# Designs tried in a protein design run: peptides against a protein of PDB entry 1BH9. Part 104

Target 1, 89 residues: chain A of PDB entry 1BH9
Amino acid sequence: FSEEQLNRYEMYRRSAFPKAAIKRLIQSITGTSVSQNVVIAMSGISKVFVGEVVEEALDVCEKWGEMPPLQPKHMREAVRRLKSKGQIP

## One batch from the design tools (peptide; made by RFdiffusion4, then SolubleMPNN)

Design b2_p27_4_s4 (from b2_p27_4, 14 letters changed)
Fold by OpenDDE base, seed 2:
Structure b2_p27_4_s4 (fold): chain B 89 residues (1-89), chain A 27 residues (1-27)
Amino acid sequence: as target 1 above (89 residues)
Amino acid sequence: SVKEKIEKAMFEFSLKYAEELAKKLFG
């Protein structure tokens, strides 16, 4: 992918994950407030997952002989492959 | 269970987020 895309991806890696959204999501399920530590942990796990999915999707796109932008089919295949590799549940 | 619900929700949330991110980065 392009230098611009790489730069934007690096910016993502340096940025904070949407902790507030995750907090609200978890709390909507538990019905009670969630500790900061739990939110941090879940945010970290989610960030790793997101990164792995995107990277795998790029690999899928390339292996299929296609060019960006990434499409839903690439994302679906990425998830399938990551599950197959045992990288995600 | 609550655990399973959280896992499922987080998975779906993260996947959706990944798709949105992909669009921003490579769209």
Scores: peptide ipSAE 0.509, ipTM 0.866, DockQ to the pose 0.721
Fold by OpenDDE base, seed 1:
Structure b2_p27_4_s4 (fold): chain B 89 residues (1-89), chain A 27 residues (1-27)
Amino acid sequence: as target 1 above (89 residues)
Amino acid sequence: SVKEKIEKAMFEFSLKYAEELAKKLFG
């Protein structure tokens, strides 16, 4: 993968996660307002998860000898592998 | 339970988000 792609990925890692969307998602389930702290916590957890999935998917793509873009099959395999490693539930 | 619903929803949301992000970054 190119340096440019890696740089964009690093920019993501340093950016904020979509808290508003997460807040709406949780509230749609609970039926009531959710605290900022809960949203922050869930956002953090989700961001870590997203990062792990992307990194694993990149590894999958490389190991399969394939070229970008990342495809759903890479993501599915990434999740499977992460579960197998016990890194995600 | 509410907890399980949140966990499931967050998982699905995050996975979908990851897919979209991957397309943007490496597509």
Scores: peptide ipSAE 0.509, ipTM 0.867, DockQ to the pose 0.674
Fold by OpenDDE base, seed 3:
Structure b2_p27_4_s4 (fold): chain B 89 residues (1-89), chain A 27 residues (1-27)
Amino acid sequence: as target 1 above (89 residues)
Amino acid sequence: SVKEKIEKAMFEFSLKYAEELAKKLFG
């Protein structure tokens, strides 16, 4: 990957996850207000999950001998592999 | 259950977010 791509990925790792969207999502299910701490915790867990999926998808793309951008097929295979490894439920 | 609904929703949200992010970062 290019230096620019790595730089953009690092920026993501340093950025906050979309808390507002997560809050709305959880509240739509619970029907009541959700605490900031819960949103923060869920955001953190989700960010880690996203990172793991993307990294696995990159590995899949490379192993398949393909070039970016990542495609849905890479993401699907990544999830399958992570489940097989017990990294995600 | 509420827990299961949240888990499913968060999973789907995160995957969608991952796909969009991947396109932006590695396109």
Scores: peptide ipSAE 0.485, ipTM 0.859, DockQ to the pose 0.706
Fold by OpenDDE base, seed 4:
Structure b2_p27_4_s4 (fold): chain B 89 residues (1-89), chain A 27 residues (1-27)
Amino acid sequence: as target 1 above (89 residues)
Amino acid sequence: SVKEKIEKAMFEFSLKYAEELAKKLFG
């Protein structure tokens, strides 16, 4: 993968996660307001998870000898592998 | 339970977000 792609990924790692969307999602389930601390915690967990999935998908793509863009098949395989490794439920 | 619903929803949200992010960063 290109240096440019890796740089863009690093920018993601340094950026904030969509807390507003997560807040709305949780509140749609609870039916009531959710504390900022809970949103922050869930956002952090989700960011780590997203990063792991994308990183694994990139590894899958590379190991399969394929080039970007990442496809649904890469994402599905990534999730399967992460579950197998016990990194995600 | 509420916890399980949140976990499931967050999982689905995160996967969708991951796919969209992957397209933007590596497309």
Scores: peptide ipSAE 0.510, ipTM 0.868, DockQ to the pose 0.715

Design b2_p27_5_s1 (from b2_p27_5, 12 letters changed)
Fold by OpenDDE base, seed 4:
Structure b2_p27_5_s1 (fold): chain B 89 residues (1-89), chain A 27 residues (1-27)
Amino acid sequence: as target 1 above (89 residues)
Amino acid sequence: SLEDLLSPELLALTEEFIRQKTLELAK
């Protein structure tokens, strides 16, 4: 990774999803209320997911000899690779 | 927040990920 790519990746690592947003999303799916513990767990899991995708996407971008910002093709390829590696569902 | 940093594409992927996990949890 370039220094710039690493810095952007670290921004994601330092950030978190707001609980309210996660809660609303889950509840929109289940149609019922969700516990705080589930929201906390999902927030953490989602952060890990984002971190892995971003890291892989930046790697893809670099390997393809392209410059930021990330494009949909980088994200799709990253997800494909991570799934292939069994690193994400 | 993290969502403020995400592109629409990555946000959509994340939401789909959460959807899948939620459905698994709801079983």
Scores: peptide ipSAE 0.488, ipTM 0.864, DockQ to the pose 0.756
Fold by OpenDDE base, seed 3:
Structure b2_p27_5_s1 (fold): chain B 89 residues (1-89), chain A 27 residues (1-27)
Amino acid sequence: as target 1 above (89 residues)
Amino acid sequence: SLEDLLSPELLALTEEFIRQKTLELAK
């Protein structure tokens, strides 16, 4: 997508996940408490993940000749492409 | 917050991503 179109999604890159939410999610999986450093690390990694997915999804949307807002199909295809490129796990 | 801005689909994908990473750390 164009710079202007992508700019409307810059909020995803400026904001961050609240520590409490990340901590709660991790602990719901492990069943035990998690350290502050793990929460901080996961918050950063997750933010990077979101940014890369959104960027790729916008590219998919454009290549398919469509316009925002992004749809589930764009997100799913973006994730598939990023994984195949080895850019995300 | 970021989670307040995410669409339901992207939020679900992010939560799954965190789940996978957490399980990897637990190994």
Scores: peptide ipSAE 0.486, ipTM 0.864, DockQ to the pose 0.701
Fold by OpenDDE base, seed 5:
Parts: C-alpha cells; structure tokens; sequence
Structure b2_p27_5_s1 (fold): chain B 89 residues (1-89), chain A 27 residues (1-27)
C-alpha cells in the first residue's frame, strides 16, 4: 500500500478520540451523566476497534485485488470478518 | 483527533460500536 495509507494507519494508532466527544455520545445514549473512567475505557476500546477494522479492511482490500483508499464495502466486510473471528463484539 | 481522521463511514461504524457497548453496559 501507499506511503499515505501507511501514514494514515500510523496516525490512527497514535491518535485518540476526544474525551468530550465520547462523553457526549455515551450520554446521548444513556440520557444520564457518565464517569470519567467509563469515558476513558470507551475511548480506549473504541481506538482498538478502529485500528482492528482498518487493518482488517486493508487486508480485505488487498485480498480482493483492489487498491486504496478503503471503501465502505471494505469496512463492512472487515467488521463482518472480525465479528466472525470473535475479535470484536 | 482520531475523529478528524476517520471517514464518515468509519466514524459511523465507531459510533455504532460505542452505542452497542453502551447499551450492553447499561443492561
């Protein structure tokens, strides 16, 4: 894959979700306040989720004989495969 | 931030993931 795609992957690995955004999202679902620890935990597992999806999607893209950038079909297939493998819920 | 790097599709998938985990936690 291209240097740009590799750089994006590394950027994903090095970055994190803003805690405020995660907090707002969770609270929009629960309708109540959420603790800092829950936000931190959710931020972490969400980052792991993104990384695993992107990595799997790149693998899907390559196995399908296609070139980046990733498309929705790659992401959907990646999620399906990861769920099937039991790697993500 | 990570959300700034994500495509709309991946962001939506992530939000759905968080939604599912949150609902699971709320049980």
Amino acid sequence: as target 1 above (89 residues)
Amino acid sequence: SLEDLLSPELLALTEEFIRQKTLELAK
Scores: peptide ipSAE 0.497, ipTM 0.868, DockQ to the pose 0.739
Fold by OpenDDE base, seed 1:
Structure b2_p27_5_s1 (fold): chain B 89 residues (1-89), chain A 27 residues (1-27)
Amino acid sequence: as target 1 above (89 residues)
Amino acid sequence: SLEDLLSPELLALTEEFIRQKTLELAK
């Protein structure tokens, strides 16, 4: 894959979701305020999720003999595979 | 931010993931 694609992948692994964004999303679901600990926990597991999906999607793209950038089909297939592996719920 | 790096598809997947996790945790 291109340097740009690989760099982006690494950026995914190193970056984190903004606390405010996570908080707003959770609160939109629960309808109530959420604690900092909940936001931190969700931010962490969400980051892990993204990293795993991107990694798997890159693998899918490569195994399908396709070139970057990642497409929705790669993401969907990645999620499917990860679920099948029991790696993500 | 990580959010800025994600494609619309991955953002949607992530939001759905968070939704599911939140509902699970809220049980």
Scores: peptide ipSAE 0.488, ipTM 0.863, DockQ to the pose 0.741

Design b2_p27_5_s2 (from b2_p27_5, 8 letters changed)
Fold by OpenDDE base, seed 5:
Structure b2_p27_5_s2 (fold): chain B 89 residues (1-89), chain A 27 residues (1-27)
Amino acid sequence: as target 1 above (89 residues)
Amino acid sequence: SLEDLLSPELLELTREFIEELARKLAE
């Protein structure tokens, strides 16, 4: 990896979704308060989701004979494929 | 934050993912 790529990787590795935002989103759906553990779990699961989508999207991009950067269509197709594979709900 | 690193499309897909899981938790 280039230094820039390494920096981006480190930023991603160290990053997380804001707990408050996740909490608000979940509560807007459930209509009830959620525990800190649920927020933490959802934050981790969501980060894994992002990683899986990006990985799948890169594969889609390559299989379609296209070059980066990833486009919305790659992301949408990635999600469809991951659902089809049963990797995500 | 992670949201600052993601494209609008990926953010939306992530939001939908969380919403779907949250709905299942509420069932």
Scores: peptide ipSAE 0.607, ipTM 0.910, DockQ to the pose 0.825
Fold by OpenDDE base, seed 2:
Structure b2_p27_5_s2 (fold): chain B 89 residues (1-89), chain A 27 residues (1-27)
Amino acid sequence: as target 1 above (89 residues)
Amino acid sequence: SLEDLLSPELLELTREFIEELARKLAE
């Protein structure tokens, strides 16, 4: 990976979704309050999801013979592929 | 935050992912 990619990875590694935002989103769907543990779990799962999508999207970009930066089409294809692999729901 | 690093497309995909899981939690 390039130096730029490493820098982005470090930023990603130390970053997280705001807990409050995750909580609000979940509660908007469930219609009731959710526990702190659920929020923590969802936050972690979501971060893993992001990482997997980006990794797959980079692979898609390369396989299509294209150059960075990643485009929406790479992200969409990545999700499709991850779903087909059963890696994400 | 992580959301500041992500493209609008990826943020939306993430939102949809969370919503799907949350719906399953509610079942």
Scores: peptide ipSAE 0.606, ipTM 0.909, DockQ to the pose 0.826
Fold by OpenDDE base, seed 3:
Structure b2_p27_5_s2 (fold): chain B 89 residues (1-89), chain A 27 residues (1-27)
Amino acid sequence: as target 1 above (89 residues)
Amino acid sequence: SLEDLLSPELLELTREFIEELARKLAE
């Protein structure tokens, strides 16, 4: 990893989705109130998801012979591949 | 926040991911 990549990773590592936003999103789907633990779990899982998508997208970008920054097409392809691998639902 | 670091595309993909999991929780 380059120094720039490490710096970005540090920012990513420290960051998190707004708890209230996650809660609202979940509740909009379930139609009922969700516990704090569910929100925490979902927040963590979502952050892992982001990391996995970015990692896969970088691989896609490289395999396609393209250079950063990542584009939407890389992200979409990454998700498709992760689903096919059973890594994400 | 993390959402400030992500592209609109990635944010949307994340939203869809959460929605899918939430739907499964509701089942």
Scores: peptide ipSAE 0.604, ipTM 0.909, DockQ to the pose 0.828
Fold by OpenDDE base, seed 4:
Structure b2_p27_5_s2 (fold): chain B 89 residues (1-89), chain A 27 residues (1-27)
Amino acid sequence: as target 1 above (89 residues)
Amino acid sequence: SLEDLLSPELLELTREFIEELARKLAE
């Protein structure tokens, strides 16, 4: 890996969704307060989701014979495929 | 934050993902 790739990976690795934002989003759906553990879990799951979508989207892009950067159509197809594979709900 | 690294499309997909899980959690 290049230095740039490592830097990007490190930035991704240490990054996370803001807890407050996640909490507000969940609570807007549930209509009730949610525990810290739920927020933490959802934050982690969401980060994993992002990684899986990007990975699948890159594969879609390649299989379609296209070149990066990823486009919305790649990401939408990625989600569809991940759901089909049962990797995401 | 992670949201700063993601495209608008990916952010929206993530939001929808969370909303779906949250709905299931509430059931």
Scores: peptide ipSAE 0.601, ipTM 0.909, DockQ to the pose 0.828

Design b2_p27_5_s3 (from b2_p27_5, 10 letters changed)
Fold by OpenDDE base, seed 3:
Structure b2_p27_5_s3 (fold): chain B 89 residues (1-89), chain A 27 residues (1-27)
Amino acid sequence: as target 1 above (89 residues)
Amino acid sequence: SLSDLLSPELLKLTEEFIAELARKAAA
């Protein structure tokens, strides 16, 4: 895959979700306030999720004999495969 | 931020992932 694709992947790994955004998202779902510890935990878990999806999507793209960059269909297929493997809920 | 780097599709999938976990934890 292209250097740009790999660079973006590394940027994903080194970056983090803004706590405020994660907090608001969770609270919009639960309807109640969420502690800082829960936000921190979810931020970390979500970061791992992103990495796993991108990794799987790159594999999907290659197996389908397609060229970068990754497309939405690769991401969707990646999630399906990860769920099938029991790697994500 | 990470949100600024993700594609719209990946961001959507991430939000769905968080939502699912939040619902399960709150149940």
Scores: peptide ipSAE 0.620, ipTM 0.911, DockQ to the pose 0.751
Fold by OpenDDE base, seed 4:
Structure b2_p27_5_s3 (fold): chain B 89 residues (1-89), chain A 27 residues (1-27)
Amino acid sequence: as target 1 above (89 residues)
Amino acid sequence: SLSDLLSPELLKLTEEFIAELARKAAA
């Protein structure tokens, strides 16, 4: 990795979604209160999701013969492909 | 926060992902 890539990786690695936001989102869907452990688990899973989508989106971008920065269409296609592969629900 | 690092589209897709999992878990 280049220094820039390492820096981005470290920023990503150390980052996390705000627990309150995740909790509110889940509760808005379920209509009931959720535990801290559920929020923590969902936060972690979501972080993994982001990484997988970005990786897939970069692959999509390359396969389409395009160059960064990633566009919304790459992200949407990435999700479709990940679902098709069974990598995400 | 991680949300500060994401594009609007990616953030939206993440929220949809969470919502989908939450709905499935609640079903």
Scores: peptide ipSAE 0.617, ipTM 0.910, DockQ to the pose 0.823
Fold by OpenDDE base, seed 2:
Structure b2_p27_5_s3 (fold): chain B 89 residues (1-89), chain A 27 residues (1-27)
Amino acid sequence: as target 1 above (89 residues)
Amino acid sequence: SLSDLLSPELLKLTEEFIAELARKAAA
């Protein structure tokens, strides 16, 4: 890995989604208030999701014989493949 | 924040993911 990749990974590792945004999104779906623990859990799950999508997208990009950076089409295809594999709902 | 590191497409896909899970949990 390049130094840039390592730095990016470190930023990712330390980052988190804004709790308020996640809370609002969940509440918009459920129609009721959600606990802090639910928000924290969803934040963690979402972060894992992002990691898996990016990893799969990189694989898609490579298999399509294309070069970085990742494009929207790679992300969309990644999600489709992950769903097909049963790795994400 | 993590959202600052993600592309618009990835953010959208993440929101859809969260929405799907929330919907299923509420069902």
Scores: peptide ipSAE 0.629, ipTM 0.913, DockQ to the pose 0.837
Fold by OpenDDE base, seed 1:
Structure b2_p27_5_s3 (fold): chain B 89 residues (1-89), chain A 27 residues (1-27)
Amino acid sequence: as target 1 above (89 residues)
Amino acid sequence: SLSDLLSPELLKLTEEFIAELARKAAA
């Protein structure tokens, strides 16, 4: 990997979704307050989700014979494929 | 934040993912 790739990877690795935003989103769905542990768990799961979608989207892009950057259609197809594989709910 | 690193489409897909899990958990 290039240094730029490593830097982006490190930024991703250290990044996280804002807890307040996750909490508000969940509470908007459930209609009740959620615990800190639920927010932490969902944040982690969501980060894993993002990683898997990007990985799959890159594969889709390559298989379609297209070049970066990733487009919305690659992301949407990635999600469809991950669901069909049972990797995400 | 991670949100700052992601495209609008990916953010949208992530929110939908969270919403789906939250709905299932609340059911």
Scores: peptide ipSAE 0.625, ipTM 0.913, DockQ to the pose 0.834

Design b2_p27_5_s4 (from b2_p27_5, 7 letters changed)
Fold by OpenDDE base, seed 2:
Structure b2_p27_5_s4 (fold): chain B 89 residues (1-89), chain A 27 residues (1-27)
Amino acid sequence: as target 1 above (89 residues)
Amino acid sequence: SLEDLLSPELLELTERFIEELARELAE
């Protein structure tokens, strides 16, 4: 990596959903409070998921002949496509 | 793009999206 690439990677690595939001989401599913470790694990999984969806959404945006920034319609279509590919339930 | 991934707006958008998906999957 160049210095610039390394800096971008570090910025990406630091990005994440707020822990509180992830915790609330998990608890809404489990019906009970969860540990910090669970939140951390799910935060990582969520980040990977977001990355995959965003990548697909960028492809959608390009295929539709549109320019960034990504919009909700791109995200929705990305999810539909990932579902059809069996990448997500 | 990386810029999109780093965007707080996109994170918030995807958060809402994940929440919707989670609810649907839980049902």
Scores: peptide ipSAE 0.029, ipTM 0.515, DockQ to the pose 0.215
Fold by OpenDDE base, seed 1:
Structure b2_p27_5_s4 (fold): chain B 89 residues (1-89), chain A 27 residues (1-27)
Amino acid sequence: as target 1 above (89 residues)
Amino acid sequence: SLEDLLSPELLELTERFIEELARELAE
C-alpha cells in the first residue's frame, strides 16, 4: 500500500460512530436505557454494516455507469442488494 | 456476512437497528 492508502485504512479502522449517538438510536427503538456492553456491540455492528453498504454502493455506482461521490440512491440500492444476498438481516 | 457475526440475543435488536441506520444513510 502507498502511504496515502495506509493512512486512509488507518482512519477507517479507527473510525466509529459516537457512543452517545448509538445509544440514543438504540433507546429510541427499545424505549429503555441500554447497557454499555450493548452500545459497544452495536457500535461494532454499525461499523461493519456501514463498511459493507459503502462497498456495495461503490459497486452499484460503477455498474450504473456513474461516478462518485455516492448518492442516497446508491446507498438504498446497496442495502437492498445486501439483504437480497443475505449479508445483512 | 454480518448476520453470521450476530448472536441470537442481538439479532432482533440488530434487525431493527439496521433498518433505522439504513434509512439515515439514505437521507
Scores: peptide ipSAE 0.204, ipTM 0.712, DockQ to the pose 0.058
Fold by OpenDDE base, seed 5:
Structure b2_p27_5_s4 (fold): chain B 89 residues (1-89), chain A 27 residues (1-27)
Amino acid sequence: as target 1 above (89 residues)
Amino acid sequence: SLEDLLSPELLELTERFIEELARELAE
């Protein structure tokens, strides 16, 4: 890793969605209480999903000849591209 | 890889959950 890549890796590694927020979100959708394991699993899935979007967004940013930080337009384009690739619904 | 950003426990639970979702979606 470059210094910048290492920094991003560390940021991702240390980051996590708040368990309480994830639990509330899931319960708002399911209408029922969920277990701790479900929250952990969903947190992991969400982190991977966001990571994939961010990675794609960084690629978009670079291909557009722009520099970080990422902007909403990069994220929106990333999602569009991932959908077209069939990586996300 | 992105999965390296997750703890072993979180990754394991995530994989199991994804498998369950995939099975349910296939039905």
Scores: peptide ipSAE 0.029, ipTM 0.525, DockQ to the pose 0.069
Fold by OpenDDE base, seed 3:
Structure b2_p27_5_s4 (fold): chain B 89 residues (1-89), chain A 27 residues (1-27)
Amino acid sequence: as target 1 above (89 residues)
Amino acid sequence: SLEDLLSPELLELTERFIEELARELAE
């Protein structure tokens, strides 16, 4: 990893979605209560997903000749590119 | 990889969860 990559890695390592918020979101979708393990699993999957989108968005930002911080347009383009690659549905 | 952000326990839970979802979607 480059120094920049390591710095981002540390930021993501420290970050986490609030457990209560994830639980509420899942339960609003499923309509039923979910176990702690389901919340943990979904939290991890969501964290990885966000990381992938952010990494793609940083690439978009660079390719457009722009500098951070990321803007909504970078995130939207990142999602489009990931979909075209088949990485996300 | 970004998977390094996950603890071993979390990784195992996610893998099991994904496998279960895949099985259910295949039905």
Scores: peptide ipSAE 0.029, ipTM 0.526, DockQ to the pose 0.065

Design b2_p27_6_s1 (from b2_p27_6, 10 letters changed)
Fold by OpenDDE base, seed 4:
Structure b2_p27_6_s1 (fold): chain B 89 residues (1-89), chain A 27 residues (1-27)
Amino acid sequence: as target 1 above (89 residues)
Amino acid sequence: MFTDEDAEAVFEMYKDLFKELALKLQA
């Protein structure tokens, strides 16, 4: 990664998912209310997951010879690659 | 910057997985 890409990744790594947003997203998925502990757990898990996807997407962007910021196509390709590597479901 | 919209996209992509995990954690 270039220094710029590394800095961008670090920025994403330092960010956090707001609990309220995570709660709303989970409830929209499950169709029911979720406990605080579930929100906390999912916040952490989601952060790790997104971090891995973003890191891979930055690599995709670089390998495609394209300039930041990341686009949906980079994220989709990142997920595809991570699946093929067996790193995510 | 990673936005709420970006988060929603990720969750929608893995909706089934996150649903299963959320239900298990809440049980």
Scores: peptide ipSAE 0.078, ipTM 0.593, DockQ to the pose 0.589
Fold by OpenDDE base, seed 3:
Structure b2_p27_6_s1 (fold): chain B 89 residues (1-89), chain A 27 residues (1-27)
Amino acid sequence: as target 1 above (89 residues)
Amino acid sequence: MFTDEDAEAVFEMYKDLFKELALKLQA
């Protein structure tokens, strides 16, 4: 990755999911109350997951000869590639 | 920074996976 790509990746890596949003979404999915510890765990796991997608998307962006910021098309292609590699479900 | 919309998009895309994970963590 170029220094520019790494810098942008770090910006995404340092960002965080809103805790309240995660709690709300998990409760919506499970239909039950979720503990704070579960929210924290899910926040961390989700962050790692998104980080992998962003990293792949930056690679896609470069390979397509385009410059950041990332666009939805880069994210979609990233997910497709990661699935094909068996890296994500 | 991630927003509510960003989080929502991620969870909707992998809803079943996150549900299973959440249930396991609650057990």
Scores: peptide ipSAE 0.071, ipTM 0.592, DockQ to the pose 0.742
Fold by OpenDDE base, seed 2:
Structure b2_p27_6_s1 (fold): chain B 89 residues (1-89), chain A 27 residues (1-27)
Amino acid sequence: as target 1 above (89 residues)
Amino acid sequence: MFTDEDAEAVFEMYKDLFKELALKLQA
């Protein structure tokens, strides 16, 4: 990764999902209330998941000879690649 | 910077997965 890519990755890595936002999102998906422990667990899972996607997207960006910021096309390709690798469903 | 909207987009993309995980963790 370029320095710019690494810097952006670090920004993503240090970013945290607001628990309240995750709770609301999960509740909107499930249609029911969710416990604090579920929010904590999902926060961690989401962090790892998004981190992997972003990392792959940065790699895609570099391989395509492009520079940040990441664009939707990078994210889409990242997801495709991760699916191909069996890392995500 | 990763925003709440970005997070929401990810959740929407994998809505079924996150729903399943949330329900399993809630049980």
Scores: peptide ipSAE 0.045, ipTM 0.557, DockQ to the pose 0.606
Fold by OpenDDE base, seed 1:
Structure b2_p27_6_s1 (fold): chain B 89 residues (1-89), chain A 27 residues (1-27)
Amino acid sequence: as target 1 above (89 residues)
Amino acid sequence: MFTDEDAEAVFEMYKDLFKELALKLQA
């Protein structure tokens, strides 16, 4: 990765998931209330997951000869590639 | 910057996975 890409990766990786948003999102999915600990755990897991996706997306962006910022197409392609590698379900 | 919209997109893409995980953690 270029220095710029690496910096963006770190920015994404270090970004915190807002607990309120995550809680609302989880509750919308599960249909039930969730505990604070579940929100914290899910936030952490999601951050790791997104970090892997972003890393792959940056690779996609580079391989496609495109410049940052990442676009939805990069993220979607990253997910597809990670699935193909068996790295994510 | 990773936005709430980005987070929502990720969750929607893996809704079933996150639901399963959330339920397991909640139990």
Scores: peptide ipSAE 0.074, ipTM 0.590, DockQ to the pose 0.610

